# Peptides against a protein of PDB entry 6TME, part 150

Target 1, 324 residues: chain A of PDB entry 6TME
Amino acid sequence: NRLKRAYIALQAWKKAFYSDPFNTAANWVGPDVCSYKGVFCAPALDDPSVLVVAGIDLNHADIAGYLPPELGLLTDVALFHVNSNRFCGVIPKSLSKLTLMYEFDVSNNRFVGPFPTVALSWPSLKFLDIRYNDFEGKLPPEIFDKDLDAIFLNNNRFESTIPETIGKSTASVVTFAHNKFSGCIPKTIGQMKNLNEIVFIGNNLSGCLPNEIGSLNNVTVFDASSNGFVGSLPSTLSGLANVEQMDFSYNKFTGFVTDNICKLPKLSNFTFSYNFFNGEAQSCVPGSSQEKQFDDTSNCLQNRPNQKSAKECLPVVSRPVDCS
Target 2, 324 residues: chain A of PDB entry 6TME as posed
Amino acid sequence: NRLKRAYIALQAWKKAFYSDPFNTAANWVGPDVCSYKGVFCAPALDDPSVLVVAGIDLNHADIFGYLPPELGLLTDVALFHVNSNRFCGVIPKSLSKLTLMYEFDVSNNRFVGPFPTVALSWPSLKFLDIRYNDFEGKLPPEIFDKDLDAIFLNNNRFESTIPETIGKSTASVVTFAHNKFSGCIPKTIGQMKNLNEIVFIGNNLSGCLPNEIGSLNNVTVFDASSNGFVGSLPSTLSGLANVEQMDFSYNKFTGFVTDNICKLPKLSNFTFSYNFFNGEAQSCVPGSSQEKQFDDTSNCLQNRPNQKSAKECLPVVSRPVDCS

## One batch from the design tools (peptide; made by RFdiffusion4, then SolubleMPNN)

Design b2_p18_1_s1 (from b2_p18_1, 11 letters changed)
Fold by OpenDDE base, seed 5:
Structure b2_p18_1_s1 (fold): chain B 324 residues (1-324), chain A 18 residues (1-18)
Amino acid sequence: as target 1 above (324 residues)
Amino acid sequence: SAASEERLQEILERLRAE
């Protein structure tokens, strides 16, 4: 009996709660699991005459606890949303039995350990949100082999380089922000054909930006701020026909910010402050357009306010990194 | 929530189509 298995799983989970301040699981009593708060039943895909637990939504419940292995008994769950709680520990390997998993949101919790590789076992997964946790270690390259629509990794403790397999991703949104990623952005990034938004904020990324970024024709948000990028902005950025928000601030970029970049047709905000740019086109000057907002603060620009001193600029500007 | 139920229904429909 599938509902009996669900009962065992849910009771084990309730037992794993350390604190339930809103008494979310107060009605988790008895065999009628479909009446449980946050539990959603539906006809089974393989047998419409059988009722199964198909979804869990415990968002914003502020529950403290962990995910017990018995959750693997919830084999019919396609939607698992438990964000904004205080769940700790690791994601159980037993969740590999949840072969219908479509959306997995465990964001805003206290999960620890390596990347939950169990997510790679879900053949139908489209939405993966593990942001705002304490996951650590390497990002498995295989994550980008999956046909995901969205991948949220931001605000964790991930290290290592960004896998070159990123180019295989079909995701429209990918966030790497506020981790410890290092190395260069892979050149394969330009192959992300469905990409709309990508965020690299606040990592330890370095090197030159790959020219292939300019191939991201559908990208609307590109934020690479607060890293260690060097060199000039790729001239191929003129190919970002749909970019609206672009941020390169707080890096070590040098060179000239070109007219071709600042006149991108859909560009709304372009922030390149806190770098070592030594020139900019007139179209890049803040206030030059009513439709576009620019920030050139704290660069090495002549005749502009709030720039770095010559003492700060000279050592960097005089040694431009050749990205060719 | 009602929103979750609606989303679940959409997901299940997509899964059936696969």
Scores: peptide ipSAE 0.699, ipTM 0.962, DockQ to the pose 0.965
Fold by OpenDDE base, seed 3:
Structure b2_p18_1_s1 (fold): chain B 324 residues (1-324), chain A 18 residues (1-18)
Amino acid sequence: as target 1 above (324 residues)
Amino acid sequence: SAASEERLQEILERLRAE
């Protein structure tokens, strides 16, 4: 009976395909859904004697179409990977019935609408990838209440502020890049226990960086480039003992780039170009280390090449933002 | 793919352990 429901769902989905360039669904004929290309069956968790559809993998199939509500009949699916297709529309609310959902990857598609809140209904979800779509609106704060290992939100149309609940996240990787997020980075960011990589690239974030960033002891990648951040870099950044890649380029930072930051023990690349820094420690100078790579281009530094003109610098440097 | 099948097996094992 479970496979019958799966058959109904998969046939409805096939009908929802506008284009299947690789004929991926060509063999999606007949009741034997376990033989369907991209469909994976396994013994049911509640009854090992029953075979169920447990996974879908249609990655890189270039399929154009939409996700019909009948997909909600695939109640045993734990893995749903359909990245690199041309699926459009919204994520069906009927997917709330997929209570075993563990990995959900719909990245690199043409999905639209608000954040797919149905993802919040999955109690076992560990991996959420919705990047490279056209999702818009506010990010639900509840997303960070989920025990996710990774959260990929980059390259969408999300706007508004980053929720304060970010500190509750247990994710090792979080990407906000290339959205329309605005406001400040929440101070609660320092409470992220398992964070290894966080990327804010290419948003409309502003204000001062919170001091609490320095509490991210496990972070290896911190990229806040291409935003509107102001003020000086927090002195607490000296606490980033494991940071390897750090990028603050293309912001409006001012002040002095300190020795304590540039001498971070695991730092490999530190880019702070295209800001309004008016000084840097010797340890921050590009070429000063063979083990570390620095970029100080287009700041307000004296005696350095490729800096901004005095005309560009003076109005900003003379009016530094006090983050205290 | 074979990789997906392997990953699925891992996921199911984790879910069973819960």
Scores: peptide ipSAE 0.677, ipTM 0.960, DockQ to the pose 0.957
Fold by OpenDDE base, seed 2:
Structure b2_p18_1_s1 (fold): chain B 324 residues (1-324), chain A 18 residues (1-18)
Amino acid sequence: as target 1 above (324 residues)
Amino acid sequence: SAASEERLQEILERLRAE
């Protein structure tokens, strides 16, 4: 009996709670699991006459505890939302039995360990949110082989390079922000066909930006701030026809910021502050447009306020990085 | 919550269509 298995799983989970400040699981008593707070039942996909646990929503419950292996008994769950809790430990491998998993949100918890590879075993997964945890190690390349709509990885402890497979991703939103990623952005990035928003903020990425970024025709948000990027901005950035928010601040970019970038048709905010740019087109000057906001602070620009000193600029500007 | 139930129903409909 599926509901009996669900009962076993949910009772095991209740026992795994260290703290339930809102008494969310107070009514988790007895065999009628469909009445449990945060538990949602529906007719089974394979047999509509059978009622099964199809969803869990414990968002914002501030529950402290861990995910026990018995959760693998919830084989009919398609929606698992447990964000904004204090769950710790690792994601159980037993969750591989949840073959209907469609949305998995464990964001804003205290999970640790490597990337939860069990997520890769779910054939129907469309939404993956593991941000604001303590996941570490390498990002498995296979994550981008999944037909995901969104991939939220930000605010973790992921290391190493961004996989070349990123170009295979069909996600509209991908966040890498506030991790420990290093190396270059893969050239394959330009192959992301459905990308709307990508965020690299606050990593240890370096090298030149790949020219292929200009192929991201549908991107509305591109943020590469707070990294170690060098060289000039690719001229191909003029191809970002739909970009609205663009941020390259807090890097080591050099060269000239061109009209072709600053005059992008849908550009609303362009921040390129805290770099080593030695020139900008008039269209890039803050205040030059009423519809666009620019920030050129702390570069090596002449006749602009709040720029770096010659002493700071000369060593970098005189030794430009060749990205060719 | 009603919102979760509605979202779940949408998901199940999508899964059924696959």
Scores: peptide ipSAE 0.681, ipTM 0.961, DockQ to the pose 0.966
Fold by OpenDDE base, seed 1:
Structure b2_p18_1_s1 (fold): chain B 324 residues (1-324), chain A 18 residues (1-18)
Amino acid sequence: as target 1 above (324 residues)
Amino acid sequence: SAASEERLQEILERLRAE
């Protein structure tokens, strides 16, 4: 009976394909859905004697089409990976019936509309990848209330502010890159106890960096490049004991880049180019270390190459933003 | 395909443990 429902769902999906260049669904014929390419069956969790569709993997199939509501009949699916296709439309609300959803990867598609709130209904969700789509609007605060391991939101059309609830997130990886997020980074960011990698690249974020960033002891990648951040770098960044990659380039930062930041023990790459820094410690100078790479290009530093002109620097440097 | 099956097995084991 459960496989019959799966058959209905998969046949409906096949009909929703506009193009299947690799003929991925060519063998999607007949009731034996477990033999379908990209369909994976396993014993049901509630009854090991019953075989069910537990996973879908259509990654890199270049399929054009949409997700029909009948996919909600795949109630036993825990793994749904359909990245690198050309699926369009919205994520069906009927997927709320997939209560075992654990990993949901629809990245690199043509999905549109608001954040797929159906993802919030999955109690066991750990992995959410919706990057490289055309999702738009506000990010629901509730996304960070979920016990997720990874949240990939980059390369969409999301706007508005980063929710304050970000501090509640247990995710090790969160990407906001290449959206239209605005406002400040919430001070609650320091409460992200499991954070290893966070990327804010290419948004409209502004204001001062919160001091609480320094509480992210386990972060290895922190990229806030290509935004509108102002003020000095927080002195508390010296607390990033495990940071390896740090990028603050293409912002409007001012002040002095301190020795305490550049001498972080695990720091491998630190890029602070294309800002308005007016000083740096010797340890921050590119070439000063063999194990660390620095880029101080296009700042307001004295006696350094490739800096901004005095004309460009003076109006900004003379009016430093006080973040205190 | 094999990687997906392996990952699925891991997921199912985790779900059973919940």
Scores: peptide ipSAE 0.701, ipTM 0.963, DockQ to the pose 0.963

Design b2_p18_1_s2 (from b2_p18_1, 11 letters changed)
Fold by OpenDDE base, seed 3:
Structure b2_p18_1_s2 (fold): chain B 324 residues (1-324), chain A 18 residues (1-18)
Amino acid sequence: as target 1 above (324 residues)
Amino acid sequence: SASTQERLQKILEELKAE
């Protein structure tokens, strides 16, 4: 009996709660699991006459605890939302049995360990949110082979390089922000045909920006701030016909910020502050447009306020990195 | 919540179509 298995799983989970401030699991008593708060039942896909646990929603429950391996008994779950809790430990490998998993949101918890590779085993996964945890190590390249609509990885402890397989991603939104990613952005990034938003904020990324970024014609948000990028901005950025928000602040960029970038047709905010740019086009000057906002603070620009000293600028500007 | 149930129903319909 599927509901009996669900009962075993849910009771094991209740026992794994250290704290339930809102008494969310208070009614998790007895065999009628479909009446449990945060448990959603539906007819089974393989047999509509059978009722199964198809969804879990414990968002914002502030529950402290862990995910026991018995959760693998919830084989009919397609929606698993447990964000904004205090769950700790690792994602159980037993969740590989949840072959219908479609949306997996464990964001804003205290999960640790490597990337939960069990997520890669779910053939129908469309939504993966693991942000605001303590996941660490390398990002598996296979994550981008998944047909995901969104990939939220931000605010973790991921290290190493961004996989070259990123170009295979069909995701509209990808966040890498606030991790420990290093190396260059892969040139394959330009192959992300469905990309609308990509965020690299607050990593240890370096090197030149790949020219292939300019191929991201559907991107509306591109944020590469707070990294170690060097060289000039690619001239191909003029191809970002739909970019609205662009941030390159807090890097080591040099060179000239061109009209072709600042005159992008949909550009509303362009922040390139805290770099080593030594020139900007008139169209890039803050206040030059009512429709666009620019920030050129703390660069090496002449005749602009709030710029770096010559002492800070000269060592960097005199040794520009050639990205060609 | 009613919203979650509705979302789940949509997901299940999509899964069934696969």
Scores: peptide ipSAE 0.688, ipTM 0.956, DockQ to the pose 0.963
Fold by OpenDDE base, seed 2:
Structure b2_p18_1_s2 (fold): chain B 324 residues (1-324), chain A 18 residues (1-18)
Amino acid sequence: as target 1 above (324 residues)
Amino acid sequence: SASTQERLQKILEELKAE
């Protein structure tokens, strides 16, 4: 029966624990798996008279161990939350049998290997959090074909370019921060529907920002800081009608920061420090507004404090990158 | 936790509606 399979899976998992500091699995004894701490049962969707394991929540348990292949026997699990543990190894391919998976959170662990492609096999997946791990290699383009509400990829070891398929994503929140992504932001980014927050912080991204960013009318947070972006800010950024937080700091941007950007109607914080901007509109000057915060530190601006020296500025400002 | 159980119930309701 389904609970017997769950018992086999959970006992295999308990055996895969190296350390359980809070004795979370201390009561994982006997066939009554629905009484196990962190195990949640519900009536099966196909037969409401049958009780099944439908959720796992081991968040913040500081458990060291790995995910054994027997977890594939938990075929009724729709919620799998195991964040803030010390689980290592890879995500088992046997989890492809969990066809009801809706929320998968393995964030803040020690998982390694390539992107867990098993997540792509789940037809009903809405929430994917794999941040704060050691996942590496390329991001599969198919991730953005999924109807996900949120995609958390930050603080991993992902490499290569951001897939062009990003424009197909319906996620409200996407984080790429603190990886090793390289290349340009795809022009297809402007096709993202329902995007509220996107974060690129601390990658090796380069080139010019695509003009299509200005099509992200619903974005409230846009952070592209700590990359290798060049050229001028796209004039189309004036289209970001709902942006509240915008950060372009720690790049190699040049040119003039325009009034149209700094006067965005919902803009509360705009950081463009540590670039090579050679001019800014008066509306961009820190302290010019009571409602908006600006940071123009360490640019090539005239008559502003804390700017780069002429020696640092001249080689870059004299050779502006043409993004046309 | 009660919060997880409630969240799970919502998820299962959504899955049933699909």
Scores: peptide ipSAE 0.691, ipTM 0.956, DockQ to the pose 0.971
Fold by OpenDDE base, seed 5:
Structure b2_p18_1_s2 (fold): chain B 324 residues (1-324), chain A 18 residues (1-18)
Amino acid sequence: as target 1 above (324 residues)
Amino acid sequence: SASTQERLQKILEELKAE
C-alpha cells in the first residue's frame, strides 16, 4: 500500500523533528496521511484509482530537524517545498526513488555537504532551489544538462569554477550569488538560449568577461557585482537588447564605459561603481537620463564626484588587462 | 494551502503529458 509507505515515511520524519514551534506536525497522527498538515494527496499517475502523497509543503514552519532516509518511501511526490525551516544534515540519497520530482525547494535551511547529486537523478525536475544553505564543494557539470526552468544556488559555500556545460542550460533564471565560485565565466554562457536572469554577485570570479555575454538577447537581469573581474567591458554588450538591470560594481574593470552600453534600449539601472573605469560616455553619467539610473561612484573618472584618488587609480589604469 | 494544491495539479498534468 502506497499510503502505508507514506505513513512510515512521514512518521519517521516527525520523529526526526527536533523542534516544531508552530506545531505543524501536531495532526500527523494515524494512517490518514492525506489529512496531515502540509501533505497533499492526488490520484496516482499510473493508477487514478489509487490515492498517493504527491506533494509536501512545509514552507515557513521553522521546523528544526533532518531528512531521514525513510523519505525515500514517498515515491509519488512531485512537489517538495520545505523552505524557511531549520532542517540540517544532508539530502538523503534515498530520494532517488522519487522519480516524479518536479519542484524541489529546500531553500533557507541548514543543509550541509556537497551538492545534492540526488537531484540529478530526477528525470522530470524543472525547479531546483537550494539557496540559503551550507552546501559546499564543486558544482557538478551535469546540473546544466537538466531541463530546468530555474536553478537557485545562491548563498551557499560552493567552491569551484562554473562548469562549461552552463551553455547547455535551458533555465530562464540562474543564481550563483554569494558562493565561492572562482575562475572565469565560461564562453559557453552565450549559448543559454532561454536565459532571462543570471546573478554572479559576491563570488571569487575573475578574468575578463567573455564577449559571448552579448549573445544573451533575452537577458533582463545581469549582475556580476562583487567579484574580481578585470579588463574592459566587452563591446558586444551592446547586443543585450532586453537588459533592464545590469550591475558590474565592485570589480577591477578598466577602460571606457561606452555609449553603446548606456543607451541599451531597455536599460533601467546600470551600476558600474567601485571599479577603475577611466572614462564614460555622456549617456552614462548619472542624471543624464530620466528613464535610466546610473552609478559611476568610486572609479577613475575625471570631473566626476566621489572618485578614487590618482594614487589608487594610476597603478591599475596604467596597466590595463588586454582581453583580446 | 489552496495555492499549493493548484500548483500540484498543474505539475501532475504536465507530468502526465510527458
Scores: peptide ipSAE 0.694, ipTM 0.956, DockQ to the pose 0.970
Fold by OpenDDE base, seed 4:
Structure b2_p18_1_s2 (fold): chain B 324 residues (1-324), chain A 18 residues (1-18)
Amino acid sequence: as target 1 above (324 residues)
Amino acid sequence: SASTQERLQKILEELKAE
């Protein structure tokens, strides 16, 4: 009996709660699991005459606790949303039994350990949100082999390089922000055919930006701020026909910011402050457009306010990194 | 919530189509 298994799982989970400030699980009593707050039942896909637990939504419940292995008994769950809680520990490997998992949101919790590789076992997964946790270690390359619509990894403790498999991703939104990713952005990034938004903010990324970024024709948001990128901006960035928000601030970029970038047709905000740019086109000057916002603060620009001193600029500007 | 139920229904429909 699937509902009996669900009862076992949910009761085990209730026992794993350390705190339930809103008494979310107060009605988690008795065999009628479909009446439980945050539990959603539906006819089973394989047998419409059978009612199963198909979804969990405990978002914003401020529940402290952990995910017990008995959650693996919830084999019919396709939606698992438990964001904005205080769940700790690791994601149970037993969740591999949840073969219908479609949306998995455990964001804004206190989960620890390596990337939850159990997510890779879900064949139908489309949405993965693990942001605002304490996940650590390497990002498995296989994550980008998944047919995901969105991948939220930001605000964790992930390290190492971004996998080259990123180019295989079909996701429209990918966030790497506020981790410890290092190395270069893979050249394969240009192969992300469905990418609309990508955020690298606040990592340890370095090297030159790959020219292949210019192939991201559908990208509307590109944020590479607060990293260690060097060299000039790729001329191929002129290919970002749909970019609206672009941020390269707080890096070590050098060279000239060109008209071809600043005149991008849908560009609304372009921040390139806190770099070592030694020139900019007139179209890049803050206030040059009413439709576009620019920030050129703290560069090595001549005749612009709030620039770095010659002492700071000369050592860097005189030794530009050649990205060619 | 009602919104979750609706979203779940859409998901299940997509899963059926696979």
Scores: peptide ipSAE 0.694, ipTM 0.956, DockQ to the pose 0.969

